# Ledger of designs, part 180: peptides against a protein of PDB entry 4ASU

Target 1, 270 residues: chain A of PDB entry 4ASU
Amino acid sequence: ATLKDITRRLKSIKNIQKITKSMKMVAAAKYARAERELKPARVYGVGSLALYEKADIKTPEDKKKHLIIGVSSDRGLCGAIHSSVAKQMKSEAANLAAAGKEVKIIGVGDKIRSILHRTHSDQFLVTFKEVGRRPPTFGDASVIALELLNSGYEFDEGSIIFNRFRSVISYKTEEKPIFSLDTISSAESMSIYDDIDADVLRNYQEYSLANIIYYSLKESTTSEQSARMTAMDNASKNASEMIDKLTLTFNRTRQAVITKELIEIISGAA
Target 2, 83 residues: chain B of PDB entry 4ASU
Amino acid sequence: FTFASPTQVFFNSANVRQVDVPTQTGAFGILAAHVPTLQVLRPGLVVVHAEDGTTSKYFVSSGSVTVNADSSVQLLAEEAVTL

## One batch from the design tools (peptide; made by RFdiffusion4, then SolubleMPNN)

Design b2_p20_1_s2 (from b2_p20_1, 9 letters changed)
Fold by OpenDDE base, seed 2:
Structure b2_p20_1_s2 (fold): chain B 270 residues (1-270), chain C 83 residues (1-83), chain A 20 residues (1-20)
Amino acid sequence: as target 1 above (270 residues)
Amino acid sequence: as target 2 above (83 residues)
Amino acid sequence: DEVFRALMEAAEEGRRLLAE
């Protein structure tokens, strides 16, 4: 490589390092906000799931329609955030298919579609885009919930898959159940809940779905920002190492060029 | 008793004497050992009666309330403010 | 948002370069 080539590469990598450092700072700021907002969201979301855990709602074996909701975002450069969700979605879809279930998929965030579209295009109902530009709001979750309920797909049971935040350096992909109105209404375990009006139950289910989606979005966002911060830090370090290596190569090459020029001068070879 | 909005937690697994909630079918009081039920909130006043006799008032916009067989209660409001 | 998008695009290109 010529000195010119090395210099060009050095300049490029230094620019990349500036970008990755900037991205790290942006991710750090977003992470800090996301973590603060996750605290109440977790209590809220876990509270919404309490019914399903306590009532032990089961879907009859003869019911075959299953909905998978994968939650991530549109934005990359966050390590394995998207691939982890997609991997679990694939696994769940395969398991359900093997059990003779019909599987449909909803993607929250364009990255899910990007990963799964080629292999699962026929199973996709809808993909929600424009996720991750701003912190998710309950309004956003409500829109997603409404769209799902109006999709015309009458699922019996579903799974929402998202990354749960553990710490700044750790997340875990998790699955939570979602149930259709019919499944909840027909569940034997719900018999202890007396005098539930059909309209009340419908509205309750709408809130429940929105609540769970909101919770999943908050967990996902916090996990994503943390992972991006780490990824950008690693990228910055890698860039630094490469700069050091190229700088050494530059210095060695420069010395070699100087030596060659001196030899040419001494030898009279023009 | 858990009472939260998406952005704020008011009670987290707390023991309370009574919670009055505004529902679409009317306001009702949740007492100890209340029968399991599901309700949807209407805009209105939530009143929490603590065991020490303290009464706290909240305005809620919408949401849900769940009373479980184990006497746990989840009050989840879309928006709530302390009054 | 626009600035962030530009940075992401640049970073993606950067990642490709770093992987080489």
Scores: peptide ipSAE 0.059, ipTM 0.890, DockQ to the pose 0.013
Fold by OpenDDE base, seed 1:
Structure b2_p20_1_s2 (fold): chain B 270 residues (1-270), chain C 83 residues (1-83), chain A 20 residues (1-20)
Amino acid sequence: as target 1 above (270 residues)
Amino acid sequence: as target 2 above (83 residues)
Amino acid sequence: DEVFRALMEAAEEGRRLLAE
C-alpha cells in the first residue's frame, strides 16, 4: 500500500471512530432514561403476569394454534439483540411444529422480519414497524394488542419473546405466555374466581395483553440501548487499535521510501 | 397488595386493611380474605386503608384488579394520580 | 479487511441513526 492509501484509510477510520463515540453517548443517554422508566414498568408488567402464574392456565393438547410474538426494534448496531430474539423464535417455532402445532408469528420491530423473512415468511401475520425511535408508551402497546385481537386469527395460546434487562452488560432472552379469551374462560383453574362476567373477562384480557406487551417493550428498549452503548464502545476501541497499527505501518513505509530515495541519489540511478 | 400504573408504583406487595375500588359493576371494598375475582376498573376513586388507620385516595382512569385465592391483590391502572 | 468492513457498515448505519 502506498503512503497515500494508508493516509486515506487512516482518515476514514478516524471519522468512523468519531461516529461510534457519538453514538455511544446518545445510547448512554437513552439507556439512562429507559432504565428509570423500566422500574415501574416491571412492577406493572409482573403484576399482570401474576394471574397466569397463580391460576396455572393450561391449554388442552388438542388445541393446535400457537402464536409467537417477537419483540425487538427497527434499529441496528446493538450487538446480538435482534438475533437473540430471532434465534429463540426459530427454536420455539421448530419445537411447536414438531409437536404438531400450527405456528403463526408476529414481529414487533422490522429487524425480526428482516432476519426471519426467508425461512418463515409464510408464518408471519403482521410486522409492526417504526419501533425504537421513541420510548414505547402504553398507548403503543394498546395499539399492538388491539390489532392482534382484531386480526381475526384465532389462537389458543401464544408466547411473547423479548430481551429482559439484567444489567448494563447483560440481558436474557425470555418467553412469557399469552392466552386467548377462550383458553382463559375454559380453564378449570379459573373456577375459583367467582361471578366473572364474560364481558368483564374479555375486557380484562385486553388489558392483560396490552400490559404484557408494554412490559416487553420496556425490557427490550432498555436491553437494546445498553447493548448499543457496549457495541459502540467496542467499535471505538477496535478503531483505535486499527489507527495505531496503520500509523506504525505508515511510519515504517515512510522511512523505507526515504531510504530508497537516498540510495538512488547516492548510486546515481537517478 | 400491589397498586401501580405503567409509570408509577404506589404500593408494592404491601399489607393493607382495605382497598375500595371503582369497577364496571360498581364500587366495592376488598377486605382480607376476599373471594377471588377479576374486575375491570372504571374511572373513579380508589381508597386505600392502611393497617395503621391512615387512608390514601387516588383517582384512576381504567385498568384491572385481581383478587387471588392467596389474598394477594393486583390493582393495575392505566393512569393514576394521588389526591 | 473484515474489521474495516464491519466498521464501515456500522458507520453508515450509525449516520442514519444519528440523523433520525
Scores: peptide ipSAE 0.268, ipTM 0.919, DockQ to the pose 0.014
Fold by OpenDDE base, seed 4:
Structure b2_p20_1_s2 (fold): chain B 270 residues (1-270), chain C 83 residues (1-83), chain A 20 residues (1-20)
Amino acid sequence: as target 1 above (270 residues)
Amino acid sequence: as target 2 above (83 residues)
Amino acid sequence: DEVFRALMEAAEEGRRLLAE
């Protein structure tokens, strides 16, 4: 490599390092906010899931339609955040298919579609884009829930897959169940609950879905920002190491060039 | 008793004497050992009666309330504010 | 948001360069 080539590369990497450092700071700020907002969201979301856990709602085996909702975002550079969700989705889809169930997929965030497009394109109902630019709101979740409910796909049971935040250095891809109105209404375990008007139950289910989606978005966002922060930090460190290496190479190459020039001068070849 | 909105937690697994909630089918009071039920909130006043005799009032918008067999209660409002 | 997108794109390019 010529001195010019090395210099150009050095400059590029230094610029990249500046970018990655900046991105780290941005991610850190977003993470801090996300974590703060996750606290109440978790209580809220876990509260919404309490019914399903306590009632132990089961889907009859004869019901074949299953919906998988993968939750991530549109934005990359966050480590294995998207691939983790996609992997879990693939696994779940395969398991369900093996069990003779029909599987449809909803992607929250464009990255899910990007990963699964080739293998699962026919199973996608809808992909929600423009996720991740702003912190998710309950309104956003409601929109997703509404669109899902209006999609025309009459699922019996579903799975929402997202990254649950554990710590700044840890997340876990998890699955939570979603149930159709019919499944909830017909569940024997629901018999302990007083007779509920059909309209009430429908509305309740709609809120539940929105609540769970909101929760998943908040968990996902927090996990993503944390992962991005880490990824950008690692990128910055890698850039630093490369800069050091290239600098050494530059110095060696420079000396070699000088030596060559001197030899040419001395030999009269120049 | 858990009472939360997406953005704020008011009660988290707390013991309360009574919670009055506004539902689409009417307002009702949740007491200890209330029968399991699911309800949808309407905009209105939530009144929480603590065991110490204190009463707290909240305005809620839409949402849900769940009373489980184990006497756990989840009051989840889309929006809620302390009054 | 545009700035962020630009940064992300640049960072992706950076990753490619770093991987080489």
Scores: peptide ipSAE 0.089, ipTM 0.897, DockQ to the pose 0.013
Fold by OpenDDE base, seed 3:
Structure b2_p20_1_s2 (fold): chain B 270 residues (1-270), chain C 83 residues (1-83), chain A 20 residues (1-20)
Amino acid sequence: as target 1 above (270 residues)
Amino acid sequence: as target 2 above (83 residues)
Amino acid sequence: DEVFRALMEAAEEGRRLLAE
């Protein structure tokens, strides 16, 4: 490589490093906010899931329709955030298919569609785009919930798959259940909640769905920002190492050029 | 007893004496060992009676309330404001 | 070269993200 080539590459990598450092700082700020907002959201979301955990809702085996909701975002450069969710979605879909279930998929965030489109395009009901630019709100979750409820797909049970935040260096892909109104209404374990008006139960389920979606979005966002911060830090370090290597190469090449020029001068060949 | 909105937690697994909630079917009080029930909130006043005798009032917009067999209660409001 | 390519791709996507 010529000195010019090395210099050009050095300049490019230095610019990249500036970008990755800036991205790291932005991700750090977003992470801090996301973590603060996750605290109440987690209490809220876990509270919403309490019924399903305590009631131990079961779907009859003869019911065949299953919904999978994958939660991520539109934005890349966050490590394995999207691939982790997609992997679990694929696994779940395969297991359900093997069990003779009909599977439909909803993607929250365009990255889910990007990963699964080739293999699962026929199973997609809808993909929600424009996710991840702003922190998710309960309104956003409500819109998704409403769209799902109005989709016309009469699922019996479902799974929402998302990354749960553990720490700045750790997340875990998890699954939470979604149940249809009919499944809840017919569950034997719900008998202790009898004498509930059908309209009340319907409204309750609408809130429940929105609550779970909101919770998943908040967990996902926090995990994503943390992962992005880490990814950008790693990229910055990699850039730094490459700069060091190229700088050494530049110095060696420069010395070689100088030596060559001196030899040419001394020899009279030039 | 858990009382939260998406953005704020008011009570987290707390012991309370009584919670009065506005529901679509009418306002009712949740006491210890209340029968399991599911309700949806209408806009209105929530009153929490703590064990120490303190009474706190909140305005809620909408949401849900769950009373479980184990006497745990989840009051989840879309929006809630301390009065 | 592979690391460089990966960095370049990241930078391009990063610029888009920062512009948002």
Scores: peptide ipSAE 0.264, ipTM 0.922, DockQ to the pose 0.014

Design b2_p20_1_s3 (from b2_p20_1, 8 letters changed)
Fold by OpenDDE base, seed 5:
Structure b2_p20_1_s3 (fold): chain B 270 residues (1-270), chain C 83 residues (1-83), chain A 20 residues (1-20)
Amino acid sequence: as target 1 above (270 residues)
Amino acid sequence: as target 2 above (83 residues)
Amino acid sequence: SETFLELLRAAEEGRALLAA
């Protein structure tokens, strides 16, 4: 390798390192905000899910339509955030199919579609894009919920899959159930709830769906930012190591060139 | 008793004496032994009566309230402000 | 479009070629 080649590579890696460091800082800032906003969102979301856990809603086996909502974003360079969700979606879809269920998929974030399009294109109902540029709001979640409700797909049961934030260095891909209005209305366990008007229940379920989506978005965002921060940190460190190695190579090569030139001068003067 | 909005938590698994909520079907008070129910909130006043006798008032825009068989209550509002 | 990580990997591969 010529000195010129080494120099070019060094320059390139140094530039990349600058970018990764900058991205790390940006991710760190977004993470801090996301974590702060996740605290109330988690209480809110867990509260919304409490009914389903306590009521122990069961879907009859004869009900075959299942909806999978994968929650991620449009933005890359965040480690295994997207692939983790996609992997679990694939696994869930396969399991459901094996059980004789019909599976449809909604992707929140373009990355889900990008990963699953080749193998699951026919199962996608809709993909929501432009996710991840701004912190998700309840309004965003409401739009997604509304679109889902208006999709015309009459699912019986569903699964929302997202990365739950654990710590700055850890997230876990999780699945939470979603139920259709019909499933909730027909559930035997719901008989204990008194004076539930059909309209009330419908409104309740629509609101609940938005709540769960909102919660999942907040968990996903926090997980993503932390993962990106870590990824960029690792990239920066790797770049640093490479720079050091190349610098050593450069120095050695330079010395060799100089030595050769000196020998040529001395030998030519002889 | 849990009372939260997407952006704020007012009560998290707290023990309260009574919660008055504005529902679409009418306002009612939730006591410790209230029967399980699901309701949707209308814009209005939420009043939380703590065990120590303190009363807190909140305005909510919309939302839901769930009373479970285990006496747990989830009050979820789209928007809520302390009054 | 190559990711930054991919670029870094490519650079590493290039280094290996230069060391050889």
Scores: peptide ipSAE 0.025, ipTM 0.855, DockQ to the pose 0.008
Fold by OpenDDE base, seed 3:
Structure b2_p20_1_s3 (fold): chain B 270 residues (1-270), chain C 83 residues (1-83), chain A 20 residues (1-20)
Amino acid sequence: as target 1 above (270 residues)
Amino acid sequence: as target 2 above (83 residues)
Amino acid sequence: SETFLELLRAAEEGRALLAA
């Protein structure tokens, strides 16, 4: 490689490093905010899921319609955030299909669609785009919930798949259940709950759906920003190492060129 | 007893004496060992009576309240503010 | 010249190795 080539590459990598450092800082800021907002959201979301955990709601085997909601975002450069969700979605879809279930998919964030559209296009009901630019709000979750409720797909049971935040360096892809009104109303375990009006239960379930979606969005966002921060940090470090290596190569090459030129001068080789 | 909105936690697994919630069906007081039930909230006043005798008031929008068999209670409001 | 994407891929691979 010529000195010019090495110099060009150095310049390019240095520029990349600047970009990755900047992105790291942005991700760090977003992460800090997301983590703060996740604290109450987690209490809120876990509270909403408490009923399902305690009631141990079971869907009859004769019910065949299953909904999968995958939660991610539109933005890349965050490690395995999207692929992890997609992988679990694929696995769940395959398992359900093998069990004779009908599976429909909702994607939250364009990345889910980007990964799964070729193999699962027929199963997609809707994909929500423009996710990840701003922190998710309860309003956003409500819109998604309403869209689902108005989709006309009469699922019996569903799964929401998202990345749960553990720490700045760790997340875990998890699944939480979603149940239709009919499934909840018919569940034997719900018999212990007294004086449940049908209208009340409907409203309750709609609200719960929004709650769970909101919770998943907050977990996903925090996980994503943390992962992006880490990815950008690693990229910056890698760039630094490459710069060091190329700098050494540059110096060696420069010395060789100088030596060659000196020899040519001394030898009289025009 | 857990009382939270999407953005704020007021009580997290706390022990309280009584919680008064505004439900669509009327006034609803949740006491210790209340029977399991599900209700939806209407905009109104939530009053939390702590075991130490302290009373806290909150204004809530819509939401839900769940009383489970294990006596755990989840009060979830879309929006809530301390009064 | 290694692209930005290549650097990121390498970083991700390194992370995966560390997480394993």
Scores: peptide ipSAE 0.030, ipTM 0.852, DockQ to the pose 0.011
Fold by OpenDDE base, seed 1:
Structure b2_p20_1_s3 (fold): chain B 270 residues (1-270), chain C 83 residues (1-83), chain A 20 residues (1-20)
Amino acid sequence: as target 1 above (270 residues)
Amino acid sequence: as target 2 above (83 residues)
Amino acid sequence: SETFLELLRAAEEGRALLAA
């Protein structure tokens, strides 16, 4: 490689490093906010899931309709955030299909659809786009819940799959259950709850669905921003290493050129 | 007793004497060892009576309250403010 | 203008070339 070629590459990598460093800072700011907002959201979301955990709601075996909600975003450059969710969705869908269940999919974020479109296009009910540009709100979750409820798809049970935030360097893809009104109302374990009006239960189920979606969005967002920050940091470090290597190569090449010129002068070779 | 909105936590696994909640079917008080129940909230006043005798008041919008068999209580409000 | 992904890919390729 000529000195000119090396110089061009150096310039390119330095520019990349500047971009990745800037993106890291942006991701860090978004992460800090997301983490702060996740604290109350987690308490809220876990509280919403408490009934289903305590009541141990079971779906009858004869019920075959299963809904999978995958939670991610539209934005890339965040490591394995999207692929992790998609992988678990695929696994769950395959297991359910093998068990003879009907599976439908909702994607929150365009990246889920991008990954699963070829293999699971027929199973998609809806994909929600424009996810990840702004922090998710309860209003956003409510819109998703409402659209699901109004879709006409009468699922028996479902799963919401999302990345749970553990730390700045760790997330885990998790699955939480969602239940239809019919499943909740027919559960034997619900008999212990005194005088629940059908309208009350319906309202609760709808509210709970929105709550769980909101919680999932907040976990996902925090995980994503953290992962992006890490990815950009790694990219910056990789660029730095490459710059160092190319600089060494440049110096060696330069010395070789000088040496060659000196030899030519000494040898009288023109 | 847990009381939270999407953006704020007021109580997290706390022990309280009594919680008065505004439900769609009417206001009722949740006492220690209350029977399991599930209700949805209407806009109104929540009053939390702590074991030390302290009383706190909150305004809530829509939401839910759940009393489980283990006497745990989850009060979840879409919006809540301290009064 | 090279997309950020293209830039990252280029960086990775460059790293591979330098490792080799």
Scores: peptide ipSAE 0.033, ipTM 0.848, DockQ to the pose 0.009
Fold by OpenDDE base, seed 4:
Structure b2_p20_1_s3 (fold): chain B 270 residues (1-270), chain C 83 residues (1-83), chain A 20 residues (1-20)
Amino acid sequence: as target 1 above (270 residues)
Amino acid sequence: as target 2 above (83 residues)
Amino acid sequence: SETFLELLRAAEEGRALLAA
């Protein structure tokens, strides 16, 4: 490699390092905020899921329509955040298909579509874009919920798949259930709940859907920012090591060039 | 008893004496061992009566309240403010 | 202007070349 080549590479890597360091800081700030906002969101979201857990809602086997909602974002450079969700979605879709279920997919975030579009294009109902630039709000979740409800797909049961935040260094891809109004209304386990007005239940379920989506977005965002922070840190460290190696190579090459030039001058062979 | 909005938690698995909630079908009080039920909230006043006799008041927007068979209660409001 | 992804790819390629 010529000195020019090494210099070019050094410059490139140094620039990358600057970018990764900057991104790390940005991710750190976003993570801190996300983590703070996740605390109440988790209580809120878990509260919404409590009914399904306590009532043990079961979908009859004859019900064949299943909706998979994958929650991620549009933004890359966050490790396995997107691929983990996609992997779980694929697994779930395959399992459901094997069970004779019809599967439709909603992607929250463009990255889900980018990963699954070729293999699952026919199963996609809608993809929500412009996810990840700003912290998700309940309004955002409500919009997603509304669009889902307006999609015209009459699913019986659904799965929302997202990365649950564990710690700054750990997340877990999880699945939570979504049930249609018909499914929850017909569930035997719901009989213990006093006479529930159909309109009340509808409103309740719509609100619950928004709640669960909101929760999933908050978990996903926190996980993503943490993962990005880690990824950028690793990238910065790797860049640093490469810079050191290239610098050494540069110095050696420079010395060799100088020596060669001197020899040529002395020998008259220039 | 859990009472939360998307952005704030007011009660998390707390033991309370009574919670008065505004529902679309009417306001009602949730006591210990209340019959399981699901309701949706209307804008209005939530009053939490703690076991120590303390009463806290909140204004809530839309939301839901769930009373489970195990006596757990989830009060979820889209927006809620302490009064 | 090279995208960040392009830069990262270039860096990875560079690393591979240096390791060889």
Scores: peptide ipSAE 0.033, ipTM 0.857, DockQ to the pose 0.009

